# Peptides against a protein of PDB entry 4GMN: the designs that were tried, part 155

Target 1, 375 residues: chain A of PDB entry 4GMN
Amino acid sequence: RYANITLLALVTLASIGTDFQETLVKGNQGSRESPISAADEEWNGFDDADGDAMDVDQKSSSGEDQEEDYEEIDVKEDDEDDDDDSITSEMQADMERVVGADGTDDGDLEDLPTLRELIQTAVPQLIRLSNLPIDSDESLTIQSHALSALNNISWTISCLEFANGENANIHNAWYPTAKKIWRKTILPILEADSADLKLATQVTSLAWAVARVLHGETPTDGNPHRKFISLYHSSKQQAGGNSNSIEEPEDPFQGLGVKCIGVVGSLAHDPAPIEVNREVGVFLVTLLRQSNNVPPAEIVEALNQLFDIYGDEELACDKEVFWKDGFLKHLEEFLPKMRTLTKGIDKRTQPELRTRADEALLNLGRFVQYKKKHA

## One batch from the design tools (peptide; made by RFdiffusion4, then SolubleMPNN)

Design b2_p18_7_s3 (from b2_p18_7, 15 letters changed)
Fold by OpenDDE base, seed 3:
Structure b2_p18_7_s3 (fold): chain B 375 residues (1-375), chain A 18 residues (1-18)
Amino acid sequence: as target 1 above (375 residues)
Amino acid sequence: MSQESLQESKETLEKILA
């Protein structure tokens, strides 16, 4: 009885976290046309206005006009007014306030009652549920649902802009809670060293969402980056042996490998210890060197993480890691491989993966050019 | 979900975790 009510409450909190994510994404999309998939910030290198347009001679191969008569499939837009009755009027009002809130510096969520209750009341309970002794299938189910709810809430909050003091009230309220999730939920599960790939995927997804907000301020105690690197390697070894393919997620970007890269990338940002940054940077660059055996989505994520970590030349990691360990050479040597990899992705079967690979290839070219000018 | 459902979920979680 209590377990079913717990499960319902956890499913409901997970649903709220999803609906809240969708509402934040929709609300932020109302201000920016393209869904910023939270990974698709095009690395806008410095606008060095020196427009030396290298004339790439477009040899127009005249492929013949097969006028395939596109029958106008009159897709009746059935305006299924999906009355997405899922979003509460109060949650919607909180979302409208979050999207419209010129960030008041005080971590006061007085104007965001639903978000306040999620952070201050629900999350502490979810942390407790995720830490219950696992002694039954029921306790495993409770842990899984608690992790799912924490994941959805954490991802939702990680979709907010916190740069330049935006949403500072939410950031200030979330920051101590995010550190608590890390220390009380993520680290204990990572230390238990369970062979459960489902649990590992859930905790790694949660860790990525948390690390996307905390970045280099994520607690470095116990070298969690090494645990995620180890998990990455272990996941590759297990996938090769058991023909019980964990169904490769239909979305290539939802794979455990991508999530591990996203976590360790986020952990390596300033102000992370230089040795943490180095170990992660070497891991990411090593993936590029071994790209023939790495899924394209993991290469895309590894590139994006490298751009974000090493995009700022004023950071200590630029001099002490990027230049000192010769990363530019590895990126230059990878550029022709990335072109081949990207061209090998079928636009018809994997349109998203192809788009994100085309963007990552463009950004890699820009990044290499930028770093060569600043050498 | 409603704030009422979140509050009910909260109260439910609090009762389960108490």
Scores: peptide ipSAE 0.017, ipTM 0.566, DockQ to the pose 0.058; fails the geometry check
Fold by OpenDDE base, seed 1:
Structure b2_p18_7_s3 (fold): chain B 375 residues (1-375), chain A 18 residues (1-18)
Amino acid sequence: as target 1 above (375 residues)
Amino acid sequence: MSQESLQESKETLEKILA
């Protein structure tokens, strides 16, 4: 009886986190063309104004006009106004304020009551539920749902821009809570070293969402980056041995390997310890060197993480890791492999993977050129 | 979901953790 009520409450909190994420995505789509995930923003480098337009001779192959008679399938848009009454007017008003507020004010969430209640009231309860003693299948189910709810809330918050002091009020409210999730939920589960790949995937997804906000300020106690690297390698060994197809998630970017890369990449950002940055950077560059045996989505994520970590030449990691360990050579040697990999992805069967691979290839070319200019 | 549903869910979580 209590379990079913707990599960309902957890499903409800997880759904609210999803509804907020969807509202933020829809709100951003209304203001700009498709917000590529913050990880998919074209790395523009620093604005060096020297526009040497490489004339890519687009040979217009005159394909013959096959007038395929488009039968106007009068798709009656049944406006199923699925009035998805899931989003309250208050949640919508909170999201409109988050999207519209130039982030001027201190860590006060007075104007964001629903978000305040999620952070201050719901999350501390979810952290407690995720730490229940595992003594039954019921306690495992409660933990899984608590992790799901924490994941959805954390992902939603991680979709907000916090650069340049944007959303500073939300950042300041979330930051101590995110550190609490890390220390009280993520680290204990990682220390338990469970062979449960489902639990490992849930905690790694949550860890990525949290680390996308905390970056290099994520607590380094116990070297969590090494645990996620170990988890990455362990997951690959299990996939090769047991034909228990963990059905690769339909979305190749939802795989445990991608999530591990996303976590360790995020952990390696400044002000992370240089040794943490080095170990992660070497791991990511090693994936590129071994790319023939690595899923394309993991290569895309590893590239994006490398661009984000080493995009700023003023950071200590640029001199002490990127240049010192010779990463530029490995990235340059990877360019022809990336072109082959990207061309090997079928646009018809995997359109998203192909798009993100084309973007990552473009960014790799730009990044290599940038780093060569600043050598 | 309504704010009421969130509040009911929180109160439910609090009652279970107490």
Scores: peptide ipSAE 0.018, ipTM 0.568, DockQ to the pose 0.058; fails the geometry check
Fold by OpenDDE base, seed 2:
Structure b2_p18_7_s3 (fold): chain B 375 residues (1-375), chain A 18 residues (1-18)
Amino acid sequence: as target 1 above (375 residues)
Amino acid sequence: MSQESLQESKETLEKILA
């Protein structure tokens, strides 16, 4: 009885976290058309005002109008009016306030009652449930659902902009809670060194969501970056040996390898210790050097993380790691490989992966040029 | 989910953790 009630409450909290994420995405789409994940923002570099616009004369090759008679496949749009009545009017009102809040009010989450209760009441309970002793299939199920709810909440909050003091009230409320999730949920599971790849994937997803907000301020106790690098390598070794296909997730960006890269990349941001930054940077650059044996989605994520970590030349990691360890040469040598990799992705079967690879290729070209100017 | 369902979930979690 209690376990079924716990499970229902956890499923309910996981649903709330998903509904919030969808509402955030839909609310932000009212201002920005595409559901580009916050990871898909084109790295434009710093706007140095003196960029001579090289007019690349796009020669309009007039390709002839071959009227290929596309048979109208009458895709019945089943207008499933999924009136997804799941979103509360209160949740929607909180989301509208988050999206509409010009960042002037240093105020308490008084105006965001649902989000406040989620952070202050629900999350501490989910942390307790994720720490229960695993002695039964029921306790494992409770842990899995608690991790799922924490993941959805943490991902939702990580989709908010916190740059320039935006959403500072939410950031300030979340920051201590995010550190608590890290120390009380993530680290204990990583220390248990479980061979359960499902649990490892859940905790790594949660770790990425938390690290996307905490960045280099994520607690470095116990060298968690090395545990995620080890997990990355272990996951690749297991996939090669047991032909029990853990079905690769249909989405290549939901793979454990991508999640490990996302976590360690986020952990390496300033103000992370230079040694942590170096170990992560060397790991990421090594993936590019070994790209023939690395999934394309992991290459895309590794590139994006390298741009974010080393984009700012004023940071200590630029001089002490990027230049000192000769990363520019490796990135430049990778450009022709990235072009080949990107062109090898079929736009028809993997449109998202192709788009994100085209963007990462463009950004790699810009980044290499930027770093050459600032050498 | 209504405020009532969140509150019911909260009260449920509190009863389980007590």
Scores: peptide ipSAE 0.020, ipTM 0.556, DockQ to the pose 0.055; fails the geometry check
Fold by OpenDDE base, seed 4:
Structure b2_p18_7_s3 (fold): chain B 375 residues (1-375), chain A 18 residues (1-18)
Amino acid sequence: as target 1 above (375 residues)
Amino acid sequence: MSQESLQESKETLEKILA
């Protein structure tokens, strides 16, 4: 009886985290015409002040217009108005305040009561539930649901802009809680070294969401980046043996490999220890060198992480790792491979993966050109 | 979900952790 009530409460907290994420994404889409997924922050690292439009000489090879009469399949968008009225007026009002708040540095969550209750009340309870002794299938189920709720809340908060002091009140409230999730939930589960791939995927997803806010300020105790790199390699060894048993997620970007790359990339940002940055940078560059055996989504994520980590030339990691370890050469040598990889993705069967690969290819070209000018 | 559902969930979690 208590277990079913616990599970219902945990499912409810997980749903609230999803509802907030959806509201935030919808609110941000109202300002940006393109449905950029919350992961597709347009890499603004290049001030495109030099509008030298490389005239790509479109040599119009006059291929014969086979007028394939594509019958307009009038796909009636059945607007199934699934009136899933799941979003509360109060949650919507809190999210509208977060999206619409002209940077009032009111360092308290007094105006965000629902978000305050999630951070201050729900999360500390979820951390306790995720840290219970696992002695039964019931306790394992409670842990899984607590991790799902923590994941959804942490992902939602990680979709907020915190650059330039934006949302500083939320950042300041979340930051100590995020460190507590890392130390009390993530690290103990990673140290238990469970062969449970479902648990590993849940913890890695949560670790990515937390690390997207903490970046290089994520606690480095016990070298967690090496644990996630080890998990990446272990996941590939298991998939190679039993090709039938792990349903690869329908979304290529939801794979454990992508999540491991996202975590270690986020952990390598300034002010991470230079040795952590180096080990992660070498791991990511090694994936590019081995790209023939790496899923395209993992290559896209590894490129994005490399751009974010090494986009700023003022950071110590640019001089001490990027230039010192000769990463530019590896990125330049990868350009023709990336073009081949991207062209090999079918736009009809994998449109999102193709779009994100085309963007990552464009950004790789720009990045290599930028770094060559600053050499 | 309503603030009532969050409060019910909070009270439920508090009762389980007590």
Scores: peptide ipSAE 0.020, ipTM 0.559, DockQ to the pose 0.059; fails the geometry check

Design b2_p18_7_s4 (from b2_p18_7, 14 letters changed)
Fold by OpenDDE base, seed 5:
Structure b2_p18_7_s4 (fold): chain B 375 residues (1-375), chain A 18 residues (1-18)
Amino acid sequence: as target 1 above (375 residues)
Amino acid sequence: MSQANLEESKETLEKILS
């Protein structure tokens, strides 16, 4: 009886976290025509004002017009009026306030009552449930649902802009809670060294969402970056063996390898210890060097993380890691391989992966050029 | 989901953790 009530409450909290995420995505799509794929921030390279436009000679090869007569399949939109009464007027009003909040009000979460209640009341209970002793399949189910609810809430909050003091009230409310999730939920599960790849995927997804807000301020106790690097390598060794394939997610960016890269990249940002930054940077550059055996989505994520970590030349990691360990040479040597990799992705079968690989290739060219001017 | 469902879920979680 209690376990069924716990399960229902956890499913309800996970669904609220999903409804918030969907409302944020829909609200931000109304302002930018690009779907918020979680990584589509075009690396705005530093404004070097020197506009030497390289004339790319577009040699027009005249390919012949084969008019393939595409029959208009008249897909009758059956207007299933699914009254998705899932989003309450209060939740919608909170989301409209978050999406429309010009970051000027250092105000309390008084204007965001649903979000306040998620952070202050629900999340502390979810942390307790994720820490219960696992003694039954029922306690394992409760932990999995608590992790799912924490994941959805943490991802939703990590999609908010916090740069330039935007959403400072939400950031200030979330920051101590995010550190508590890290110390009380993520670290204990990572230290238990469970062979459960489902649990490892859930905790790694949650760790990425939390680390996208905390960055280099993420607690370094127990060297969690090494645990995620170890998990990355262990996941690759298991996939090569027995045909109990964990079904590779249909989305290549939802893979455990991508999630491990996203976590360790986020952990390596300033003010992370230089040794943590170095170990992560060497791991990411090593993936590029070994790219023949690395999925394209993991290469895209590893490039984006390298741009974000080493974009700013004023940071200590630029001098002490990027230049000192010779990363520029490895990025330059990878540029022709990235062009071949990107061209090998079929636009018809994997349109998103191709778009994100084309962007990462463009950004790699710009980044290598930028770093060569500042050498 | 309604604020009422969130409150009912929280009260339920609190009762299970007590």
Scores: peptide ipSAE 0.017, ipTM 0.571, DockQ to the pose 0.056; fails the geometry check
Fold by OpenDDE base, seed 3:
Structure b2_p18_7_s4 (fold): chain B 375 residues (1-375), chain A 18 residues (1-18)
Amino acid sequence: as target 1 above (375 residues)
Amino acid sequence: MSQANLEESKETLEKILS
């Protein structure tokens, strides 16, 4: 009885976290015409106004391919008013306040009662449930659902803008809780060194969501970046042996490898210790050098993380790691490989992967050009 | 999900963790 009620409550909290994420995404989409997928911060390269447009001679090969008269299938948009009654009026009101909040009010979460209850009451309980001794299939199920709920809540909060002091009240409320999730849930599970790839994937997903807010302020105790790098390598060794048992995620960006890259990339941001930044930067650049054996989605993520980590030339990591360890050369040598990789992705079968690879290729060209001007 | 579901989930989590 209690287990079923726990499970229902955890499923319920996980659904709230999903609905809250969807509402944040929809609310941010209402203000920005383009859905910034929570992963697709396009590296807006510096507005260097000196557009010397190199005239790439578009030799238009006029292939006369036939006008196949695609019959207008009058897809009646059945406006299924999916009354997505999933979102509570109070969650919606909290979301409308979050999206509409000019981030200047260092206020408490008094005006965000649902979010307050999630952070202050639900999350501490989920942390406790995720730390229960695993002695039964029931305790394993409870842990999995607690991790799922923590993941959804943490991802939702990581979709909020915190730059320039935006959402400072939410950031200030979340920050100590995020550190608690890291220290109490993530680190103990990583230290247990379980061969359970499902658990590893759940914890790595949660770690990425938490690290997207904490960045280089993520607790460095026990060198967690090395644990995620080790997990990345271990996951590749296991996948090579038992090809039948890991359903490759339908989404190439939901893979454990991508999640490991996202975590370690986020951990390497300023104010991370320069040695942590170096170890992560070397790992990411090494993936690019080994790109023939790396999934395209992991290459896309590794590039995005490299742009974010080394985009700011004023940071100590630019001089002490990027330039000192010669990363520009590796990125420049990778450009022709990235063009080949991106062109090898079929737009019909993998449209998202192709789009994100085209963007990452564009950003790589811009980034290499930027770094060459600022050398 | 409703705030009632969050509160029910919260109360349920509190009861389970108590």
Scores: peptide ipSAE 0.017, ipTM 0.573, DockQ to the pose 0.060; fails the geometry check
Fold by OpenDDE base, seed 4:
Structure b2_p18_7_s4 (fold): chain B 375 residues (1-375), chain A 18 residues (1-18)
Amino acid sequence: as target 1 above (375 residues)
Amino acid sequence: MSQANLEESKETLEKILS
């Protein structure tokens, strides 16, 4: 009895998430003429502000070799029980300090009562339902529906503009909840290492939706980027071995491989740790080098992620990863392959894939030219 | 969906998880 009511409530919440997406998209379409299709961000290269580069002839002063004597500090292994509660309290106190400094109101969704109730009431319950002990087919069904509802809500929110302080109230309300979804729903499911491709696809879709908002501020605990890279490789091995009709999603962009790329790309954005960025960047560039064995949709996604991660030259990852690891050469060498790949896509049978591949090819040409100018 | 459907779903979830 309870389970049927739970399932009905979860189906209802998943449908509310979908209807809410349509409502938010329709609401934002009233103000901006161009539908921000997630595809139509033409990489507008930085406007060449004609700032007169003053030729500052800084003389190379030869600083002398100071041999600093490294004293062997005998670090005693004090078994400090790292109370994991302290990091949560300091992060919470720092969030409270960042919120407390400018007297801009709390992420008060006063004007958005439905969204407030989704974030503050429904999502915490969905997190609980996604973490139920799996002891029955009924528990699996509940988890699947909870993940579906979380996915729909998270994708809906990830379609909002948060750049330049847009929707800051929604961002501030969502951010701590998104981190809770990550830590309490996504990580435990990833750590369980389930061979269930349906569950893996659901959690990866949810992870992408969450990571599209959190970016490099997504919790790095347990190296989730490596788990998604491993899942990517495992998914390729399974697709090659079992001729069992896992119906390839009719949409090539709904594939588990694309979703894994989208997650790890999002995780690698600033302020992600440089080593996380490097491992993801190397993974993405490796897909381009191996493009003969990679689906076109995954190549398109990998390119878009590389543009987004390395588009800003002021970020530490530009110098420490992009230039240092020689990514420009790999992108330049990939240009003729991308032209061949894109031309191989039939516009009649795969119009969306062809459009997005034509755009990614255009952006790749622009990006390579930009990076060569700023070398 | 209407706010009423969210409230009904919320109340239903609260009653199940209580």
Scores: peptide ipSAE 0.017, ipTM 0.569, DockQ to the pose 0.058
Fold by OpenDDE base, seed 2:
Structure b2_p18_7_s4 (fold): chain B 375 residues (1-375), chain A 18 residues (1-18)
Amino acid sequence: as target 1 above (375 residues)
Amino acid sequence: MSQANLEESKETLEKILS
């Protein structure tokens, strides 16, 4: 009885976290057309105002209109009236306030009651449930659902802009809670060194969501970056040996390898210790050097993380790691490989992967040019 | 999910964790 009620409450909290994410995405789409996939931040570089736009005359080759008679596949729009009655009027009102909040500096979540209750009441209980001793299949199920709920809430919050003091009240409320999730949920699971790849994937997803907000302020105790790098390598070794299809996730960006890269990349941001930054940077650059054996989605994520970590030349990691360890040469040598990799992705079968690879290729070109100008 | 579901989930979590 209690286990079923716990499970229902955890499923409910996980659903609320998803519904919040969807509402944030839908609310932001009213102002920006594309769903911000968590990684679709195009690195626009620094606006150096003096960039003479070289007019590359794209000669419009007039390809002839072959009217291929596309048979109208009468896709019955089943008007599934997705009466998406799942979103509460209160959740919607909280999301509308988050999107519309001109930064009034009162660090209280008074105007965001649902989000306040999620952070202050629900999350502490989810942390407790994720820390229960695993002694039964029921306790494992409770842990999995608690991790799912924490993941959904943490991802939702990580989709908020916190730059320039935006959402500072939410950031200030979340920050200590995020550190608590890290120390009380993530680290103990990583220290248990479980061979359970499902649990490892869940905790790594949660770790990424948390690290996307904490960045280099994520607690470095016990060298968690090395644990995620080890997990990355272990996941690749297991995939090669057991022909038991761990169903590769349909989405290539939901893979454990991508999640490991996202975590360690986020952990390496300023103000991370230079030693942590170096170990992560060397790991990421090594993936590019070994790209023939690395999934394209992991290459895309590794590039984006390298741009974010080393984009700012004023940071200590630029001089002490990027230039000192000769990363520019490796990025420049990778450009022709990235072009080949990107062109090898079929737009018809993997449209998202192709789009994100085209963007990462563009950004790699810009980044290499930027770093050459600032050498 | 309604505010009632969050409160019910909270009360449920509190009852389980008590």
Scores: peptide ipSAE 0.016, ipTM 0.562, DockQ to the pose 0.057; fails the geometry check

